# Peptides against a protein of PDB entry 6PSE: the designs that were tried, part 108

Target 1, 78 residues: chain A of PDB entry 6PSE
Amino acid sequence: PSEEEEYARLVMEAQPEWLRAEVKRLSHELAETTREKIQAAEYGLAVLEEKHQLKLQFEELEVDYEAIRSEMEQLKEA

## One batch from the design tools (peptide; made by RFdiffusion4, then SolubleMPNN)

Design b2_p23_3_s4 (from b2_p23_3, 9 letters changed)
Fold by OpenDDE base, seed 5:
Structure b2_p23_3_s4 (fold): chain B 78 residues (1-78), chain C 78 residues (1-78), chain A 23 residues (1-23)
Amino acid sequence: as target 1 above (78 residues)
Amino acid sequence: as target 1 above (78 residues)
Amino acid sequence: SLPSDEEMRAFFQGILDEERAAE
């Protein structure tokens, strides 16, 4: 039997005291995992924003670079 | 009393059938929340990598830009 | 393949919105 099947059997055969303890354990783990999920989402959004800002800076630099490159090319052609 | 205190009382007074159902519910929510947390972490790492690659490209362009800027400045000074 | 930035943003924001709704 799988670990899941074994766990299911344990739950079915468990006494109330074990079940209450398991509810407490699962509630705690759920709360922690939820906090971690939220933190991961907040972090992900922050990195997306940073990448977006960097992309804007990159595009601005590309424009400036092409302007100077074009001016330099004109000077070399003359 | 807070919702947490009320829930705690419910758990203490609950019958085994309710407790087993609650274990099942919490297990399901924990599994789903865990999957979402993992997915969020994976996406966050992917965005970090993309940002890193963009930063490298930006730094390369900065070097090229400064080279041309310096050359242009020299031409204007002469 | 990785989702688009917009899809990832929606995913992250969805997580935060769900939590806000639960509170």
Scores: peptide ipSAE 0.627, ipTM 0.877, DockQ to the pose 0.983
Fold by OpenDDE base, seed 3:
Structure b2_p23_3_s4 (fold): chain B 78 residues (1-78), chain C 78 residues (1-78), chain A 23 residues (1-23)
Amino acid sequence: as target 1 above (78 residues)
Amino acid sequence: as target 1 above (78 residues)
Amino acid sequence: SLPSDEEMRAFFQGILDEERAAE
């Protein structure tokens, strides 16, 4: 049987004391995993915003660069 | 009492059938939350890598821009 | 393939919105 099937059998045959302990364990792990998930989402949003701001700065610099490049090209051709 | 204290009391007084159902519920929620956490981490890492590549491109453009700016400044002063 | 930035934003925001709704 799979580990999942074995675990299911263990839960079915377990005494109340073990079941209460398992509820406590799972509740704790769920709370921790939830906090980690939230933190990952917050960090993801922050990095997306930073990337967006950097992209705007990059596009602004591209405009300035092309302006100077074009002016320089015109001077060389004259 | 807080909801947490009330829940703790419920778990302490619960019958095995309720406890088994609660273990099943918590296991399911933990599995789903874990998958979401992992996906959030993967997406966050991908955005970080994209931001890093963009930063490298930005820094390269800054170097090129300053080179042309300096050349243009020299031409204007001559 | 990776989702778009907008899709990623929606995913992250969805996680935070779900948490807020659970509070």
Scores: peptide ipSAE 0.626, ipTM 0.876, DockQ to the pose 0.983
Fold by OpenDDE base, seed 2:
Structure b2_p23_3_s4 (fold): chain B 78 residues (1-78), chain C 78 residues (1-78), chain A 23 residues (1-23)
Amino acid sequence: as target 1 above (78 residues)
Amino acid sequence: as target 1 above (78 residues)
Amino acid sequence: SLPSDEEMRAFFQGILDEERAAE
């Protein structure tokens, strides 16, 4: 049997004391996992914003670079 | 009483059939929350890598830009 | 394939909005 099937059988045959302990365990794990999920989302948003700002700076520098490159090319061809 | 205290009392006084249902509910929520957490982490890592690559490109362009700027400045001063 | 930045943003924001709604 799969671990899931074994666990399901355990839950079905379990005494109230075990079930209460399992509810407590699962509640704790859910709370921790939820906190970690939220933290991951917050970090993800922050990195997206940082990448966006960097992209804007990069695009500005590309414009400035092409301007100087073009001027230099014109001077060399003259 | 807080919702947490009321819930704790409910769990302590609950019948086995309610407890089994609660274990099932919590297990389902935990599985879903875990999946979302993992997905958020994967997306976050992908964005971090993209930002890193962009930063490297930006730094390379800065070097090239400063080289051209310096050459142009030397030509103007001559 | 990865989603777009906008789709990722929506995903992350959705997580935070769901939590806020639960409070």
Scores: peptide ipSAE 0.627, ipTM 0.877, DockQ to the pose 0.985
Fold by OpenDDE base, seed 4:
Structure b2_p23_3_s4 (fold): chain B 78 residues (1-78), chain C 78 residues (1-78), chain A 23 residues (1-23)
Amino acid sequence: as target 1 above (78 residues)
Amino acid sequence: as target 1 above (78 residues)
Amino acid sequence: SLPSDEEMRAFFQGILDEERAAE
């Protein structure tokens, strides 16, 4: 049997005291996992914004670089 | 009483059938929340790597830009 | 392939919106 099937059988055969303890355990794990999920989402958004700002800076520098490159090329050909 | 205290009382007074259903519900929510957390972590890591690569490219362009800027400055001052 | 930045942003924001709705 799969672990899931074994767990399902355990839940079906469990006493109320075990079931209450399991509800408490699962509630705790769900709360922790939810907090971690939220934190991951907050960090993800922050990094996306940082990457976006860096991309804008990079594109600005590319424009400036091409301007100087073009001017330099013209001066060297004169 | 807080919602948490009311829920705790509900769990204490609940019949085994309700407790089994609650274990099933919480297990399902935990599995879904865990998948979302993992997905968020994977996306966050990918964005971090992309940002890092972009930063390296930006730093390389800065070096090249400063080299051309310096050469241009020397030519204009001559 | 990875989702677009827009898709990832929507995914992250969706998680935060769900939390806000639960409060």
Scores: peptide ipSAE 0.628, ipTM 0.877, DockQ to the pose 0.978

Design b2_p23_4_s1 (from b2_p23_4, 14 letters changed)
Fold by OpenDDE base, seed 4:
Structure b2_p23_4_s1 (fold): chain B 78 residues (1-78), chain C 78 residues (1-78), chain A 23 residues (1-23)
Amino acid sequence: as target 1 above (78 residues)
Amino acid sequence: as target 1 above (78 residues)
Amino acid sequence: SREAEERLVEEFFRRFEEELAEQ
């Protein structure tokens, strides 16, 4: 049987004391995992914002670069 | 009492059938939350890599920009 | 694998902290 099937059997055959302990364990793990998920999401959003700002800076520099390149071309042909 | 205290009391007074259902519910929520946490981590890593590549491109453009700016300054002063 | 998943999350947090330190 799969680990999931074995666990399901364990839960079905368990005494109330074990079940209460398992509820407590799972509640704790869920709380921890939820905090970690939220933290990962917050970090991901921060990086997305940083990448977006960097992209805006890159696009602005491209505009400035083309402006100077064009001016230089005009000076060379004069 | 806090919601946590009320929940703890509910677990203490619960019948085995409720406890088994609660274990099943919490196991499902834990699995979902874990998948979401992992997904957030994967996306965050991808964004970090994209930002890093963009930064390298930006730095390369800065070098090219300064080269043209310097050449233009030389032409204007000649 | 649970271990692989945990390593991925740890790597994400590590790399993010490194990136933040560069700013």
Scores: peptide ipSAE 0.334, ipTM 0.838, DockQ to the pose 0.936
Fold by OpenDDE base, seed 1:
Structure b2_p23_4_s1 (fold): chain B 78 residues (1-78), chain C 78 residues (1-78), chain A 23 residues (1-23)
Amino acid sequence: as target 1 above (78 residues)
Amino acid sequence: as target 1 above (78 residues)
Amino acid sequence: SREAEERLVEEFFRRFEEELAEQ
């Protein structure tokens, strides 16, 4: 039998005391996992914003670079 | 009483049938939340990598820009 | 695996904290 099937059987045959303990365990794990999920999302959003700002700065620098590069190229061709 | 205290009392006074259902519910929610947490982590890592690559490209461009800027400045001073 | 997933999450948080510290 799969672990899932075995667990299901355990739950079906368990006494109330075990079931209450399992509810407590699962509730705790759910709370922790939820917190971690939220934290990951918050961090992801922050990085996205940073990347976006960096992209804007990069594109601005590209424009400035191409301007100077073009001037230099013209001078060399003269 | 807090919702947490009320829930705790409910669990303590619950019948096995309710407890089994609650275990099932919590297990399902935990599985879903875990999946979402993992997805958030994967996405965050991807964004971090993208930002890092962009930063490297930006710094490389800065070097190239300063090189040309300096050369141009020297030509103007001559 | 569950262990691999946990390591992924830990790596994400670690790398993020490192990047924040460098900025």
Scores: peptide ipSAE 0.333, ipTM 0.838, DockQ to the pose 0.928
Fold by OpenDDE base, seed 3:
Formats: structure tokens, C-alpha cells, sequence
Structure b2_p23_4_s1 (fold): chain B 78 residues (1-78), chain C 78 residues (1-78), chain A 23 residues (1-23)
């Protein structure tokens, strides 16, 4: 029998006390997993913000670079 | 009474049939939340990789920019 | 699969912490 089938049998044959304990266990695990999911999302958002700021800096540098490159090119052609 | 207290009472007073159904519900939600947590982690890793690649590009541009800036400065001082 | 999932989450948090430490 698969672990899933064995667990299903356990639930079917369980007394109320075991079932209440299992509800409590599952509720706790669900809360914990939910917290971890949220934390992962928060971290992801933070990285997104950092990436965004880096992108802005990159674009600013590109503008400055092209300005100097253009000026240099003009001087070389003279 | 808080919702949490009401839920606790419900669990305490529940019949086995309700408890089994609740175990099934919670198991399903836990599985779903676990999947979402993993997905959030995968997304976060992807964003980190994107940021890293952008950082490398930025640093490369900085090198190129400083090279041109230095060359331009030398020409102006002549 | 479950163990692999746990390792993925652990890797995510580890890499994130490392990235934050470098800043």
C-alpha cells in the first residue's frame, strides 16, 4: 500500500482525539508554510526593488557614456 | 469571542465525520500552499539571477566608461 | 520530491542572505 493509502486508512479508522490532534498539527504546518511563502515573496520584492534601482543607474551611465563617446568621436574626426 | 476561539470550539465539539473532512481540507490547503511557497522561491531565484546579470553588465559598462573618460582627460590636458 | 523542495527553499534563503551580506 502507498503511503497515501495508508494515511487515508489511518484517518478513516482514527478516533476523535487523534483527529483533533491531526487538525491541530495540520493547522500549525499550514500557518508555518504560509509564513514561509510570504517571507519568500517579501524577499523577492526586495530584490526586485534593488534590480530596479540598478537598472536606473545603468541607464544613467549609458547616457553619460554615449555623451562622452560622441564627444570623443567628434574630436577624432576633426 | 474571536474567530480563533470559535474555531477551537468547533473542533472540540465536532463529530468524527466533520473532523475527517477538516483533515482532508487542511491537507489539501497545505499541499497547495506548499506548492506556492516553492513557486515563490523559484521566482525569487530567477530575480536574483536577473539582478546578477544586470550587475555584471553595469560593471562592464563602468570599465568602458572610465577608459573613455581617462582618454578624454588626457587629451584635454595636452 | 519533498526533500528536493526543502533543499530549494534552503538554497533560496541561503543565496538571498549571501546577496544581502554583500551589500
Amino acid sequence: as target 1 above (78 residues)
Amino acid sequence: as target 1 above (78 residues)
Amino acid sequence: SREAEERLVEEFFRRFEEELAEQ
Scores: peptide ipSAE 0.327, ipTM 0.837, DockQ to the pose 0.921
Fold by OpenDDE base, seed 2:
Structure b2_p23_4_s1 (fold): chain B 78 residues (1-78), chain C 78 residues (1-78), chain A 23 residues (1-23)
Amino acid sequence: as target 1 above (78 residues)
Amino acid sequence: as target 1 above (78 residues)
Amino acid sequence: SREAEERLVEEFFRRFEEELAEQ
């Protein structure tokens, strides 16, 4: 039997005391996992903002670069 | 009483059938939340990689920009 | 696999902690 089937059997045959403990365990794990998920999302958003700011800086530099490149080309051809 | 205290009381007074159902519910929610956490992690890693690549491109452009700026300065001063 | 997913999550949080440390 799969682990899932074995676990299901365990739950089915368990006494109330074990079941209450399992509810407590699962609730705790769910809370922790939820917190971790939220933290991951918060980090993702922060990185997105950083990437966005970096992109803006990159685009500004591209404009400046093309301006200088063009000016230099004109100076060399004149 | 707080929601947590009320829930704890409910669990304590619950029959085995309810407890088994609650274990099943919590197991399902934990599985879903775990999946979501993993997805958030994957997303965060992807964004981080994108930012990294953008940073490399930015640094490359900075090098090229400074090279042209320097050359242009030399041309103007000569 | 579950193991691969666990490693992914661990790697993500490791990188997250490293990025936070650099700030």
Scores: peptide ipSAE 0.331, ipTM 0.838, DockQ to the pose 0.658

Design b2_p23_4_s2 (from b2_p23_4, 16 letters changed)
Fold by OpenDDE base, seed 2:
Structure b2_p23_4_s2 (fold): chain B 78 residues (1-78), chain C 78 residues (1-78), chain A 23 residues (1-23)
Amino acid sequence: as target 1 above (78 residues)
Amino acid sequence: as target 1 above (78 residues)
Amino acid sequence: ARAAEEALLAEFFARYEAELAEQ
């Protein structure tokens, strides 16, 4: 049997004391996992904002670069 | 009493049928939350890589821009 | 939690912190 099937059988045949302990364990793991999920989301959002700001700066520099490149090309062709 | 204290009391006084249902509920929520956490981490890593590549491109453009600016300045002063 | 899941999250956090330190 799969681990999931074995676990399901354990839960079905378990005594109240084991079940209460399992509820406590799962509640704790859920709380921790939820916190970690939120943290991952917050970090992801921060990186997205940083990337967006960097992209804006990059686009501004591209405009300035093309302006100078064009001017330089005109001067060299004259 | 706090919601946490009320929940704790509920668990302590609960019948096996309720406890089994609660284990099932918590297991399901934990599985979903875990999946979401992993997805957030994967996405965050992807964004970090994208930002890193963009930063490298930005730095290369800065070097090229300064080179052209310097050359232009020299030509204008000559 | 499974080791693979924890490792992925740890990698994400580590990279994020490293990138923030570079700024």
Scores: peptide ipSAE 0.270, ipTM 0.826, DockQ to the pose 0.870; fails the geometry check
Fold by OpenDDE base, seed 4:
Structure b2_p23_4_s2 (fold): chain B 78 residues (1-78), chain C 78 residues (1-78), chain A 23 residues (1-23)
Amino acid sequence: as target 1 above (78 residues)
Amino acid sequence: as target 1 above (78 residues)
Amino acid sequence: ARAAEEALLAEFFARYEAELAEQ
């Protein structure tokens, strides 16, 4: 049997004491996992913002670079 | 009493049928939350990598820009 | 599987912190 099927059988045959303990365990893990999920999302959003700012800076530099390149080209042709 | 204390009492006084249902509910929610956490982590890593690549491109452009700037300066002084 | 998932998240956070430290 799969691990999932085995677990399902354990739950089905378990005594109330085990079930209560399992509820507590799962509740705790769910709370922790939820916090971790939220944290990951928050960090991801922060990185997205940082990336966006960097992109703006990059695009500005590209404009400046092309301006100098064009000026240089004209200067060399004169 | 707090919601947490009330829930704890419910678990303590619950019949096996309720407990089994609660284990199933929590297991399902935990699985879903775990998938979401993993997805958030994977996406975050992807964004970090994109940001890193952009940073490298930016730094390369800065070097090229300074090279042209310096050349332009010398050309204008000649 | 769970260990791998936890490792992924830990890697994400570690890389994020490292990236922030470089700014």
Scores: peptide ipSAE 0.267, ipTM 0.825, DockQ to the pose 0.957
Fold by OpenDDE base, seed 3:
Structure b2_p23_4_s2 (fold): chain B 78 residues (1-78), chain C 78 residues (1-78), chain A 23 residues (1-23)
Amino acid sequence: as target 1 above (78 residues)
Amino acid sequence: as target 1 above (78 residues)
Amino acid sequence: ARAAEEALLAEFFARYEAELAEQ
């Protein structure tokens, strides 16, 4: 039998006291896992914002670079 | 009474059939939340990699920009 | 299985902190 099948059998044969304890355990683990998921999402959002700001700076630098490149090309051809 | 206190009372007064159903519900939600947490972590890593690649491109452009800026300054002063 | 999940999250947090430290 798989661990899942054994666990299912345990739940089916369990006394109310064990079941209440298991509800408490699962509720606690669910709360912790939820907090960890939220934290991961918050970090991801922060990185997305940083990447966005970096992209804006990159695009601004590209504009400045092309301006100087064009001016230099004009000077060399004159 | 808070929702938490009401829920705690419900668990204390619940019959075994309700408790087994609650264990099943919580187990399912925990499994789903765990998968979502993992997905959030994987996505965050992907965004970090994208930001890193963008930063490398930005730094390369900065080097090229400074090279052209310096050459332009030399041409104007000559 | 749980250990692998925790390791992935730990890796994410570690890389995030390292990236922030480089800025």
Scores: peptide ipSAE 0.266, ipTM 0.824, DockQ to the pose 0.945
Fold by OpenDDE base, seed 5:
Structure b2_p23_4_s2 (fold): chain B 78 residues (1-78), chain C 78 residues (1-78), chain A 23 residues (1-23)
Amino acid sequence: as target 1 above (78 residues)
Amino acid sequence: as target 1 above (78 residues)
Amino acid sequence: ARAAEEALLAEFFARYEAELAEQ
């Protein structure tokens, strides 16, 4: 039997005191995992914003680069 | 009393059948929330990698830009 | 791409809020 099946059997055979403790444990873990899920999403959003800012900087630099490149090319052609 | 206190009271007064059902419910929600947390983390990592690649491209362009800028400055000084 | 990623994150937040509301 799998660990899941063994756990299911444990739950079926458990006394109320164990069940109450398990509810408490699971509730706590669920709360923590939920907070961690949100934290992960917030982190992802922060990185997205950072990437977006970097993209804007990159595009600005590309414009500046092309301007200088064009000027240099004109000087070389003359 | 808070909802948390009411829930705690419910758990204390609950019959084994309810407790077993609650364990099952909480286990299911915990599993789902865990999967979502992992997914959020994976997406965050993906964005981080994209940002890193963009940063490398940006730094490469900066080098090229500074090279041309320096060359242009030399021409202007001469 | 950014919009799609933001939509996904928004979905996670929405799910979180729904989960909190159910608790």
Scores: peptide ipSAE 0.256, ipTM 0.823, DockQ to the pose 0.085

Design b2_p23_4_s3 (from b2_p23_4, 14 letters changed)
Fold by OpenDDE base, seed 5:
Structure b2_p23_4_s3 (fold): chain B 78 residues (1-78), chain C 78 residues (1-78), chain A 23 residues (1-23)
Amino acid sequence: as target 1 above (78 residues)
Amino acid sequence: as target 1 above (78 residues)
Amino acid sequence: SMAEEQALLEEFFARFEAELAEK
């Protein structure tokens, strides 16, 4: 039997006291997991914003670089 | 009373059938939230790595740009 | 595994905090 099936059987045969404890345990784990999920999302969003700003700066520099490179190439070939 | 306190009281007074259903509900939500948390972590990590690579590229380009700019400035001033 | 997944999350948070500390 799968662990899931075994757990399901345990729940079916459990006494109310165990079930209440399990509800409490699961509620706690759910709360923690939810908090961590939200935190990860917030951090990810912050990094995305920083990456976006960096990309804009990079693209600007790339344009400037190519302009100078091209100008220098023309001067050297002349 | 807070909703949390009311919920706690409900759990304490609940019949086994309700408790089993609640365990099932919480287990499902926990599994789903856990999956989402993992996905958020993976995504965030990927973005962070991309940002890091972009930063390296930016810094490299900046060095190259300054080298060309300086060379060109010297040529023009001569 | 769940342990590996948890380790991934911890790695993410650690790297993120390190990145923020550079500011």
Scores: peptide ipSAE 0.216, ipTM 0.807, DockQ to the pose 0.862; fails the geometry check
Fold by OpenDDE base, seed 4:
Structure b2_p23_4_s3 (fold): chain B 78 residues (1-78), chain C 78 residues (1-78), chain A 23 residues (1-23)
Amino acid sequence: as target 1 above (78 residues)
Amino acid sequence: as target 1 above (78 residues)
Amino acid sequence: SMAEEQALLEEFFARFEAELAEK
């Protein structure tokens, strides 16, 4: 049987004391995992914002670069 | 009492059938939250890699920009 | 810094791997 099936059987045959302990364990793990998920999301959003700002800076530099390139081209051909 | 204290009391006074259902509920939520956490981490990694590549491109463009700027400065002063 | 961000992500992955290993 799969681990899931074995666990299901364990839960079915468990005494109330074990079940209460398991609820406590799972609640704790869920709380921790939830916190970690939120933290991961927050970090992901922060990186996204940084990437977005960097993209804007990059595009601005591209505009400036093309402006100088064009000006220099005109100078060289004069 | 806090929600946590109230929940703790509920667990203490709960019948085995409720406890089994709660274990099942928590297990399901934990599995989903864990998956979401992993996805968030993977997403964050992907964005971080994209940002890194963008930064490299930006720095390369900065070098090119400064080269042209310097060349044009020399032309104008000649 | 990017290094710090990477370290945080690695921590998340490490925790995940540890969880998988315990199963």
Scores: peptide ipSAE 0.193, ipTM 0.802, DockQ to the pose 0.052
Fold by OpenDDE base, seed 2:
Structure b2_p23_4_s3 (fold): chain B 78 residues (1-78), chain C 78 residues (1-78), chain A 23 residues (1-23)
Amino acid sequence: as target 1 above (78 residues)
Amino acid sequence: as target 1 above (78 residues)
Amino acid sequence: SMAEEQALLEEFFARFEAELAEK
């Protein structure tokens, strides 16, 4: 049997004391995992915002660069 | 009493059938939350890598821009 | 630094994958 099937059997045949301990364990793990999920999401959002600001700066520089490049090209062709 | 205290009391006084149902519920929520945490982390990593690549491109463009700017300045001053 | 940030994320993922493997 798979580990999942064995676990399911344990839950079905478990005594109340084991079940209470398992509820406590799972509640703790759920709380920690939830916190970590939120932290990961917040981090990802912060990086996304930074990337967006960087993209704006990059696009501004591209405009300035193309302006100078075009002017330089005109001077060289004249 | 706080909701947490009330929940703790429920767990302590609960019948085996309720406890088994709660284990099942918590296991399901933990699995879902874990999946979501992984997805959030993967997304954050992807954005971070994109930001890093963008930063490299930005720095390369800055170098190119300064080169053209300097050349243009030299031409204007001559 | 970006390298440090990436290392932290990789460590987070590694721990996460390890936790998944144990279940």
Scores: peptide ipSAE 0.120, ipTM 0.792, DockQ to the pose 0.052; fails the geometry check
Fold by OpenDDE base, seed 3:
Structure b2_p23_4_s3 (fold): chain B 78 residues (1-78), chain C 78 residues (1-78), chain A 23 residues (1-23)
Amino acid sequence: as target 1 above (78 residues)
Amino acid sequence: as target 1 above (78 residues)
Amino acid sequence: SMAEEQALLEEFFARFEAELAEK
């Protein structure tokens, strides 16, 4: 039998005390997993914010670069 | 009473059939939350990769900008 | 598999820490 089938059988044959303990265990694991999911999302958001700031800096540098490039081109054509 | 206290009382007074159903419910939610956590991690990783590529592009532009700036400065001094 | 999923999470956290350390 698969582990899933064995677990299902265990749940079906378990006494109320075991079932209550299992509810508590699963509730705890769910809470921890939820916290970890939120943490992962927060990390991703922080990186997104940093990426956005970097993009703004990049665009500003592109403007400055094109200004100098254009000026240089004009000087070389004269 | 808080919702937590009410839930605790419900679990304590519940029949085995309800407890088995609750184990099944929590197991399902745990599985879903785990999947979502993994997805959040994958998303965060993707954003990190995008940020890294943008950083490389920014650094390359900085090098090009300084090269042109230096050349322009030399031409203006001559 | 669960092992592969765990490895992915560990890789994500490792890269995140590396990025923070670089700054």
Scores: peptide ipSAE 0.202, ipTM 0.803, DockQ to the pose 0.769

